Peptides against a protein of PDB entry 6O8C. Designs and how they scored, part 179

Target 1, 262 residues: chain A of PDB entry 6O8C
Amino acid sequence: VGLRYEKISLPKIHPRYDLDGDASMAKAVTGVVCYACRTASTLLLYQELMRKGVRWLVELVKDDYNETVHKKTEVVITLDFCIRNIEKTVKVYEKLMKVNLEAAELGEISDIHTKLLRLSSSQGTIESSLQDISSRLSPGGLLADTWAHQEGTHPRDRNVEKLQVLLNCITEIYYQFKKDKAERRLAYNEEQIHKFDKQKLYYHATKAMSHFSEECVRKYEAFKDKSEEWMRKMLHLRKQLLSLTNQCFDIEEEVSKYQDYT

## One batch from the design tools (peptide; made by RFdiffusion4, then SolubleMPNN)

Design b2_p26_1_s2 (from b2_p26_1, 13 letters changed)
Fold by OpenDDE base, seed 3:
Structure b2_p26_1_s2 (fold): chain B 262 residues (1-262), chain A 26 residues (1-26)
Amino acid sequence: as target 1 above (262 residues)
Amino acid sequence: SEEEKKKELEERRKEVEEWRKKLEEE
């Protein structure tokens, strides 16, 4: 979910000289470009906050990964130890079988051994899954966060400042047009200046709107889309890690049932 | 008898324990 903003457009600029109309138009243009400046600032702030969130989430997932790896390692050690102990026990019972007293017990121990070996085989799949996750989180992996500092707008782009400069120029002309309107009629020279200023206003306004649309809005939307996609993938990965952790706990619990035989 | 079975079980337990000790020493 991203920031909501209204799509804005410049008012129609009439070529005809009209002091009242030109003042009204200039006021409207000032309002639109002012909105663009504020919106650009808000969009930038949002992206910067999201970048911080991305970095935070990466660290969180790395921690989850490390915990899962640790648990997996613990289970492997425990399982291997249990298997070795059961194998020793099997050898002892095989010697006792010469007396025909331990046939049933040997069968039970052998069954346990078989179960433990099956559990051991599952460790390979867990390891493979962890390696896959690690590769995805690695630099250049599918879940790398390099996009976060590449996509979107950045403070270094100075977009807000550039728009503000244009807004200042527009505002100055607007204030002059208010004065011109108050005079009701201009001398020939002042009329010519007014006409030139109107052309400048148009130039600044169009430049501002183009910059806002192409350099602010478009890039923001790209960043937003990328962030949403990446976030979904990261959350899914966390769920996978949790699943692997739970599998390790399940194996550990099952092994604990057989420890009495070791 | 139950007593004989108990004695046999105890003897088997001792034997298993002795074998475990031997295996741990190796």
Scores: peptide ipSAE 0.007, ipTM 0.201, DockQ to the pose 0.002
Fold by OpenDDE base, seed 5:
Structure b2_p26_1_s2 (fold): chain B 262 residues (1-262), chain A 26 residues (1-26)
Amino acid sequence: as target 1 above (262 residues)
Amino acid sequence: SEEEKKKELEERRKEVEEWRKKLEEE
């Protein structure tokens, strides 16, 4: 999962003065740094889109949580009501126990009461699970989305713009080297300028690649790794919520079977 | 309703009690 990019490296820069070689080298460097700029832009876009997705998923899961809590509450109320009604019925039957024919009916009602109490006890486990989920989703919890704002690269970092500036400088030198190549021989002063420009190109190129690697690629990889981990956990959490919801529905269905006795 | 069920149970109790008395008289 994530964007795939090719690993890039600068070509070898030879210290020797060679107009043909220097023009070729400058062309290659321009290409590499251009790729870095485009890649950095793509990586940034991916992260921004992913952040939107993260926010969306958080809201979705919060809604699911609230629905589950609501359903659980409804079931608890229904169960409690049913239990109280059954308890009243049990008391009536107990008063009639002196009549032999009612013993079988009392047994059945008592069994229902026991079953309902078991169902009620399971609500404690559901409540505990919901509390755990709530704690995980809460600010500062294990599934908080604060990492999405901290990790990775952001538009405010201006990484793409910084790389573009360096690319512009490199490109300018490349164009000059093309002209120098066309001259075949340079005067002494022009040769010295060429040599200085070659040094400048080297510095710009190394700066660009360092910035790309350290500020773009590294941070992107960290963001990607965290996002994958977080996403997996969030999806698992959502499945847990669904399971809890289903448990509530199952309990409700079971209780509905006993409504005729209440 | 719970109240209707209670009345039904009481009526059944009376019926059973009448049957018990008949059996004891035999």
Scores: peptide ipSAE 0.000, ipTM 0.194, DockQ to the pose 0.002
Fold by OpenDDE base, seed 1:
Structure b2_p26_1_s2 (fold): chain B 262 residues (1-262), chain A 26 residues (1-26)
Amino acid sequence: as target 1 above (262 residues)
Amino acid sequence: SEEEKKKELEERRKEVEEWRKKLEEE
């Protein structure tokens, strides 16, 4: 998952004065830097959309967590009530057993009591798991979304604008080189200006490509990698919550079988 | 019903208690 972009490189710039070659080179450079600008914009947009998605997913998972906690609480209340009722029944049958009455029934009720206590113990494990999940979702937890605000590129970085400025400078030189090519021969002073502009073009192009690679592409890739890792962890967390919810339902169903004895 | 079972258990408990008292008087 992520935007695919083509790796771009600057054409080879020859130091030799050649009006036709220089115009062609300048055209190619303009195209490359133009692509970099557009790509940078697209990469930025992708990251902004992903940040929105991350925030949305965090809220969704928090809701799932709250629902699971609610269900667990409901089951605990039901189970505790059932245990209390069975314990009262056990006490009655124990008194009857002292006079050799109802011994077989006491055995059955005692077995139910033991099963209910086991179910109660399992609730402790569920609680521990929920606490672990809560800790992971906390602001300082392993699944915190702080990385989404730190990693990658941001509109405030003005990377696209910076690249656009460089592109404008390069484009201006390219248009001049087209004119120079049309003249076929330049006067000495104009030739010197052309040579100087070629150096400027090289400087701007190199700066643009360095900025694109280091500040746009590299940071985007880091953001992408981090987002993928985080997303996998969040999906796993949701599965864990679902599992815990199902365990609560299973316990509730089992308890319902014994309610007839209470 | 749970309530009927509870009532039956209470009646049986009373019966056992009466029997216990009789045995202690002998």
Scores: peptide ipSAE 0.000, ipTM 0.209, DockQ to the pose 0.002
Fold by OpenDDE base, seed 2:
Parts: sequence; C-alpha cells; structure tokens
Structure b2_p26_1_s2 (fold): chain B 262 residues (1-262), chain A 26 residues (1-26)
Amino acid sequence: as target 1 above (262 residues)
Amino acid sequence: SEEEKKKELEERRKEVEEWRKKLEEE
C-alpha cells in the first residue's frame, strides 16, 4: 500500500549574477516545483480514494458480521430444537428400560444428547467472539475509521493550489530570465530587477519545497502508516468472522446427522 | 502538461481499485 514518488530537491542557487546560469537555474527550479505540484495532487487523490475504500471496507465487514450473526442464530434455534426432541426421546426410552427393553438404543441416544450439549456449549464462545468483533467495529472501537478523516491531507487544505501559485510566480520569473538571457546584457536598472527577481525566485522555491515536504509528504506518510496498520487489523478481523461462520456451518452439519433421531 | 497529469491520476485510480479488489478477496 502506498504510492511511489521521487524525492526531489532544489538545485543550488548561486548568488553570482549570470544571465545564462540564472536562466538555467530558473528552468530547473520550475521543473522541480512543477513536479511537486503534480505529486501533491496525486498524493491527495490517493488519500481521498483510500478514504472511500476504508468506508467501503467497514460496511462490507459489518455486512459480513450481520450475516454471521444471522447464521449463528439459525444454528442455535435448530440445535435447541434437536436437543429438546432428543430429551423427549430419552425419557421415552427410560420408561421402556423399566421393562428391560431397548437398552442399546438408549445408550446411543444418550451419547447423541451429550454431543449436542457439547455443540451447544460452543455457542457461548461464538457469541463472545461476535460481541468482541462488534465492540471493535462500533463507534469509538479499536477499528474505528476516525483516523482516516483526521490523518493526511485534504482538499480543504488547498495545498495544490498554494503550490500552483508559487509555481506561477516562479514560472513568470523563469520566462523573464529567458528574455534577459536573450538580451545578453542588461542595463543597470534591468540588472537590478533581475537580481531582485532572483531573490524572489529563491524565496518562492524554498517556500514551495518546504510546504510540499511538511504539508504534503509528511502528512501523506502519516496517513499511509495508519492505513497500513488499520488494514492489517481489519483483515485479521475478517478472517475471524470467516472462522466463526465456518464453525456455524460445521455445527449445522453435525446436527443434520442426528435428524433421524428427532 | 494537463494531459500527462490526467494520465498519472488515472493510473493512481487504478492502483486504488486494485487495492480494494484485493481486500475484498481476502
């Protein structure tokens, strides 16, 4: 889980006035910040889609839980009915034993009764497990998805837009530096403007990279880590539910073997 | 370019969808 992205850094910005060098530097800076904008967009999209996925998975697991509970309930009803019928049969055969009849059959029926009671006792364990799962899935539970709403970056943060503004400023200076380069030599006033713009470029670039690193990448990584942890727990829970479901089916199958005695 | 960005975003969408599919299968 997670998106791969390239680690980017700004080129070295030399303080020396050099029209050719400054144009080349500005081009490189523009490229780097452009990449940061695209990457920020991609990271944001990933997180938004992941949040949708998290919600979907929660609902899926809740549905699975409800189905398991339903199946468990059916099995309990069937099992209880079978136990009651066997108990009635035992009583009848006990009466027959008073006249020394059907001793072998009574032993078999009593054994079945014991087995059914053991199966019934397992229902308590299944119920406890289901209750635990329910508590974990409940609001405020250990598997709550509140982290997905809190961690990471959000569209409302306007990170991409902020980076785009800085990119626009940088790009404008880059285009001017291309023109300056074409002039080969600037008049004194234009030279001073170029120097000031170079300083502005530096500040915009550093601001963009800091924002990208601190507000986009860092928060994304935090979101990613939380999502991975949460996902592992959810997958484990799903396996537990599947196990419980299978136990219910196994009990149902065992009960079906004794239907001829009911 | 905007087209390149769109393509990149589409690739990311596919990755997320594959992720969901895997979770459903497990």
Scores: peptide ipSAE 0.011, ipTM 0.378, DockQ to the pose 0.011; fails the geometry check

Design b2_p26_1_s3 (from b2_p26_1, 15 letters changed)
Fold by OpenDDE base, seed 1:
Structure b2_p26_1_s3 (fold): chain B 262 residues (1-262), chain A 26 residues (1-26)
Amino acid sequence: as target 1 above (262 residues)
Amino acid sequence: SEEERRKELEERRKKAEEWEEELLKE
């Protein structure tokens, strides 16, 4: 499901000069942007951990693929050897029949030969499937992990740091507004500064929220969706590899039954 | 043994599935 976070919004900012209201508003804004900073950090951490997991899974699946290929190769060698031996046996029995010697076993051996040839034919299908899987795992393939480096947020984006700078500016204004509130009444010049700072607060807050939503949350959601899709595909691929491996084991077991005739 | 190799592969698959499920539950 991914990391859960609460949707945040800025409090309503009233244009009216009100020392008590402005201090309260500034406090609320500070809290919201502070939450955004923490959330952005957590979202980033999650993505970094997921990227590590993606890399790990890719290597794991590659190992699975190599093991499957190895097993397939082993079975092919064994099967081919068995086929050759059976063919030699068939030839011997055919010669014996030509000299009117009883060869009642020839029918059984011929049947075994036919079965082995069928098993050999199935190896071609396994090979084709392995090639398909290899192509999907290859660079530029459908299961390439390049998206993990492209999607989402990265430490190099410095989103948390950018938000922190804005938070610092907002916090400074908030502390000033607390002081202003304590004075209960400001002189004309101080009042004008307060009004100007309120505009700055609004600007910083809006910038912080837009940055958080567009550069942190949106990109995170895109990364999350892509990761889930990719993970499902990788899981399916691993199941396919396991199936192919099992087919190889089944063929090997079947061949082992006929080794007594070789 | 071949059976041991099969079992090992299955265990690896299972662990990967568990890991994926945990990630998808978060």
Scores: peptide ipSAE 0.024, ipTM 0.497, DockQ to the pose 0.006; fails the geometry check
Fold by OpenDDE base, seed 4:
Structure b2_p26_1_s3 (fold): chain B 262 residues (1-262), chain A 26 residues (1-26)
Amino acid sequence: as target 1 above (262 residues)
Amino acid sequence: SEEERRKELEERRKKAEEWEEELLKE
């Protein structure tokens, strides 16, 4: 869920010289560009926070991975130990059978041995899955967070500052237009200056809006889309890790049933 | 000179009018 912001547009600028209208227009333009500046700032902040969140999530998933690896290792050790013990028992019973001693339990023990070996084979699959996950999380992997540093807007882009400069210029003209309005009538020279300033206002405003749209909003939306996609993939990966962990627990539980025979 | 100033102002006026016309086309 991204930040909601209002779509803004510049007011209609009438070409006709009108001191009252021009002052009102300039006020409106100032407001719009001011909003753009604030919005750009908030969008930037949001992205920076999201980048922190992304880094945090990466670390969390790495921790999950490490825990899963640890659990897997534990189970492997336990399972191998049980297998070795069962194998020793099997050998003893086999020797007894060779001397024609009845070993009614041999069949059961052998079955247990077979089951344990099957469980052991599943560990290879788990290991392969973990390796795949590790590769995806590794630098340059499919789930790398490099996009977070590339996509969107960054403080280094100086977008807010650029917009602020334009806003300052616009605001200055607005204040002058307020003064002009108060004069009610301008001399010819001042009128010409007013007209030029109006044009400057228009250009500054247009530049600000284009910059805001193309360099702030668009890039933010791209960042948002990438973040959502990446997040979905990361959540899926976490589910995979959980599944692998559960498999390890299941194996451990099953092995525990046979400990009485070891 | 005053005449140069007048010419400059007239030129500015003309430019301003051109800008107004351009704005009307938008």
Scores: peptide ipSAE 0.024, ipTM 0.479, DockQ to the pose 0.793
Fold by OpenDDE base, seed 5:
Structure b2_p26_1_s3 (fold): chain B 262 residues (1-262), chain A 26 residues (1-26)
Amino acid sequence: as target 1 above (262 residues)
Amino acid sequence: SEEERRKELEERRKKAEEWEEELLKE
């Protein structure tokens, strides 16, 4: 599901000069933008933690890959050795067959040889699968983690700090509006200043909300979606590697049955 | 040792499946 957050919107801003209303509005705006700052920080933290997780998972899967390759190599060596020994035995028995000796044993050994060759053929498929996995994990591959550095928000973007600056401006106006409210009535000049500050507050608030939505939330959602997709693929890949390893174990076990004949 | 290694692989596979299921729930 990912990180949950509440949808926020600016309160209605009335154009009419009203000291009580303007103070209340400014308070509400301050609250909304404050929430945006906190949320942006949380979203950033989440992404940074996820990036660490991505790197960790990449290393884990690489380890799994190396183990699979190692096991495959071991099985290939064992299988090839067994095949060579059986082939030598077959040659000996073929000579004996010319004098009509050990015909039944030759048949059995030949069958074993055929089975071993089939097992050897399956190694090609495993090798091909491993190569495919390697290509997917390689730089530029389908499972590269480059997206984690590109998608989403980063500390270097300074989004939280930018929002905080706007929040500070808004908060300053809010505190002034609280004072204005306490005066109950303003002189003409102070009234004009109040009206200008109200416009500034609107400007800052709008800028904050736009920045939050476009540079924080949108990018976070994109990162989240990409991370989920990538994670699913990586986990599937890991399962494939484990399956290939198990296949190698199965082949090794099968070969061990014929070692007494070699 | 090979049997132990196979058991370890099976446990790792099981954990991977659990993670996949958890991911799908999100």
Scores: peptide ipSAE 0.024, ipTM 0.470, DockQ to the pose 0.006; fails the geometry check
Fold by OpenDDE base, seed 2:
Structure b2_p26_1_s3 (fold): chain B 262 residues (1-262), chain A 26 residues (1-26)
Amino acid sequence: as target 1 above (262 residues)
Amino acid sequence: SEEERRKELEERRKKAEEWEEELLKE
């Protein structure tokens, strides 16, 4: 899961003055840093898209939660109504029993009443589970999405732009080295400039690679790992909500069997 | 001339380095 990218490294930079070798080296360095720029951009885009996905998923799960709460509330109302009606019926039959009528039917109704009370008790466990889920989804909860805004790289970091500046410097030196190569031999002063530019190229390249590795790749990997973990937990939570909803439907179905007695 | 081209290139590199320093300090 996640974007695939190749591990890149700078070519070996030899201290030896060699116009052909230096031009080739500079070309290779340009290519590597160019790849780093493109990769950094891609990694940033991925993270931005993932952040949107995270927000979307949070809203989806909140909707699932609200639907579950709504269903639970409906079941509680129905169940309470049924319990009240059956209790009224029990009282009527108890009065009739004093006249030795309907004793067997009273027993059946009393059993139904007991079953309904048990179902009502189970609602407490559903409520506690919903409260737990709510707490986990709340701001500061274990499944809060605050990490998505903190982890990884952001456009405001300007990592791609920083790398692009370094790439521009490297590219300019590469083109100069291409010209130097075409001359085959440089005058003393131009040779010294070439050597100095080679040091600059090394500096810029090293800085680019360090920045890419430490500020782009490392942070991306951290973001990816957290996102995967969070996503798994959120999907599990959604399954829990579905289970609770199904429990509510099961209770509703059970209650419907006894509505004829009320 | 080639010398003029070299000087122009050096000026561009210098400007890029200045921009780099500013950008990386943010």
Scores: peptide ipSAE 0.018, ipTM 0.496, DockQ to the pose 0.051

Design b2_p26_1_s4 (from b2_p26_1, 12 letters changed)
Fold by OpenDDE base, seed 3:
Structure b2_p26_1_s4 (fold): chain B 262 residues (1-262), chain A 26 residues (1-26)
Amino acid sequence: as target 1 above (262 residues)
Amino acid sequence: EEEERRRLLEEREKEYEEWREKLLKE
């Protein structure tokens, strides 16, 4: 989903000296840069929250994985035991069949043995799937969360604070321009001061907007895209784990039907 | 009044020049 923000741009700054125009321009610039500061803060917060969510999800999926592995191991032990016992039974019945005794029962036992062997074969597939999942979750794997620490903006970057400093400078000039406007006409010396301040305003504003665009917005968008991709993959992996767990339970249930013969 | 205005201008010009020099060093 991600946060929605409006695209902002600076108003046109004319080099012409105009007290009314300059005050209006300065007001608009102040508004734009103020919005940039707030937006940058919001974007940062979103990313920090997402990073927490990522860490939480990783741990959750790892727990699910471990549970699945444990269940799989349990089923393998049970199945192997059942197979060994049924094989002993088959050998006994084969001996009896040679003397024309218990021939009908041998067929049933042999069928059970065959079914158990098929179940055992499926365990290999489950194991392979679990190994694949493990590799994906491992450090350096396709689902590693290292990107969450690398991509986007971080509190340590001090982007919001940097923008705020620029905003303060801009705001100060804006207030002076309001006063200048109220005077309607400035003396020569005051006019020159006004012109210098206008140049400063322009510089601060452009610096703020460049910083916002390049260091805040761009990095946020990259983080957002990466996070969405990663989240989809993680959710899919979790579904795979659930499927494997269910397969283990199904095998366990099937084996339980044959325990009376062992 | 004119002397005060002159002093203020000189101060602002100095501030501007210092600011400009700082920017050029960045």
Scores: peptide ipSAE 0.022, ipTM 0.528, DockQ to the pose 0.103
Fold by OpenDDE base, seed 2:
Structure b2_p26_1_s4 (fold): chain B 262 residues (1-262), chain A 26 residues (1-26)
Amino acid sequence: as target 1 above (262 residues)
Amino acid sequence: EEEERRRLLEEREKEYEEWREKLLKE
C-alpha cells in the first residue's frame, strides 16, 4: 500500500546563451519543481494519515488483548471451580464403592476429570501466548509504534515550504526569461543579468531536486517499507488474539457440558 | 531610462554577489 508518483528529472540546462531556449528550459524546470512540491505535500499527507492509522490500530489491538485476557480469566475461574467439584464427587464415590455402590458412575466422573485437566493444561498455553503478545505490544516490544514518529517526513521539517521558496525563485526567473524572449535582443547589461539569472536558476533547480529526492522521497520510502512490515505483523497478532479468544469460548462450551455433574 | 537600467544592473550585481558569497560559505 503506497502512493504512486512519476519519476521526475530536470531538463538539460545548456550553458549557451539562447533567449528562446532559456525561456523554454525555465518553463520546463518550473513545471518539474512544481510537481515536486505537490508530490512532497501528498507524500507528507499520506504519512500523517498513516501515523493516525497506526495509533488507532495499536489501541484497537490493545482492546482486543484486554478482552481476550478477561475471557481467559473467566474461563480459568469456571474451569477451576468445576475441577474442584468433580474432585469432591470422585472422593465421595470412592467411599461409596467400598460399600458396593455403582462403579460405572465413578468411571464416567473420572473421565470427565481427566478431560477437565487437559482443558486446564491448554489454558497454560493460552496464558503463555498472551504474555508473549503483551511483551510484543509493550513500549519496548517488537511491535512498538515508535518508528512511526521517527521515520519519514514531518510537517516540522518544512520540506514543502523549502521547495516552494525555491519554486518561487525559479518562477521569477522564468517570467523574466519570458520577457527577455519577447525582446528578441538584449543590451549587453541585460544579457549579463540574464546569464547570472540562468546560473541561479540552475542552482535552485538542482537544490530543489536534491532536496526532493533525498529528504522527501527517500524518507517516504523508508517509512512506507517499515509501515508495511509493521502492519503485517500487527494484523497477524490480531488474528492470533482472535484465535485465543475462540479457544477460550470452545473451552467454556465444553466445561458447560459437565456442569450438571458438579 | 539609462539611469533606471544602471540602477537595475547595480541591484542585480549586488544580488548576484551576495548569492555568490553565500554559496562560497556553504
Scores: peptide ipSAE 0.022, ipTM 0.514, DockQ to the pose 0.104
Fold by OpenDDE base, seed 4:
Structure b2_p26_1_s4 (fold): chain B 262 residues (1-262), chain A 26 residues (1-26)
Amino acid sequence: as target 1 above (262 residues)
Amino acid sequence: EEEERRRLLEEREKEYEEWREKLLKE
């Protein structure tokens, strides 16, 4: 999961004055930094899309949570009502037994009562699980999305624009080196300018690559790692909610079997 | 080390700019 990009490196810059070699080198540098700009833009876009996805998923899971809580509450009410009715029935049968009526039915009702109480106990586990989920989704919880706003690169950082400025400077020097190559021989002053431009090219290229590596790639990788971890946890939580919902339905179904005895 | 490298590059840029300015004044 995540965007794949090629590891880029600057070509070796030879200190020797060579118009053909310098033009070729400058072309290669331009290509590398151009790739860095495009990659940085793509990485930024990916992160922005992921941030939107994170926000969407948080809201979705919150909705799922609320639905599960509602279902749980419904089941608790139904279960409690059934328990109360069975308890009343047990009391009636106990009184009847004292008046010499058959005890066989009392045993069955008592067993049902015991089963319902066990179901009620299991509902307590569901409640504790929901509370845990709520805590995890709460602000400052383990599944908080604050990392999405802190980690990675943002449009406000203007990393792509900064790289583009450096690319423009590099491209200008590259075009000059193409012209220099076409001249075959430079006058002394132009030769000195060429040598200094080569140093300037190196400076811009190094600055671009450092910025790309440290401010774009590294931060992206950190964001990616956090996003993958968070996403796995959120998906697992959603599965837990589904499981809890299913448990509520199972309890409801079992309770429905005993409603005829009430 | 990276900061030292950056400082060295900045110094070279400054030298270039100073040289360029001198050349333009001649």
Scores: peptide ipSAE 0.024, ipTM 0.502, DockQ to the pose 0.042
Fold by OpenDDE base, seed 5:
Structure b2_p26_1_s4 (fold): chain B 262 residues (1-262), chain A 26 residues (1-26)
Amino acid sequence: as target 1 above (262 residues)
Amino acid sequence: EEEERRRLLEEREKEYEEWREKLLKE
């Protein structure tokens, strides 16, 4: 679940020269852009924290993978040893059968041998599954975390700083409009400056809002969506690893039942 | 006070002109 933020919009800017209205408008614009700066900073921080979490999860899953591989290898060795011992026993009993001895016992041992061979064949499926998981976790794989470095906003983008510069310009105009309001009436030249400042205010505000929307919010949403998708896939992969581990334990348990014949 | 007001006016006019020039280059 991503951060919730309030949708912001610029107040309506009236073209009419009104010192009271313009001061109020400028105050509102300042507030909106200030909120944009703070929000952009918060969104950036969230993404940076998520990137750390992603890296942590990757390492955790890699550890799980390695443990599963280790367990699989152990089981393969044990199973192969058991198979070899049973095969030796089968050969002995086959020789005895030539003299019409131990026919029933040979049948039982042969059945065990067949079961062990089936278990051995299942190891191929486990190996294939592990290879698939490895490929997905590898660089360039479907579960690679490269997206975390590409998607979203980064400190290097300097988005907050860019917005802050615009906010500073807007704030300066706002303070001037407060002074203008206090004068109640401006001389012609000051009135012209006020009108020009109002145009500048609009320009800076629009630029700030566009930057916030396009470079901060949009990219954040893309990052959020990608992170959620990736997280679901990683959780599924962990479940697969657990399943494979359990299969290895099941095989080990079954092999242990036949150790009396080895 | 009038001289200070005149200086402020000139400064703001200069700032505006510089701003306009930047906009024209974009």
Scores: peptide ipSAE 0.022, ipTM 0.510, DockQ to the pose 0.095; fails the geometry check

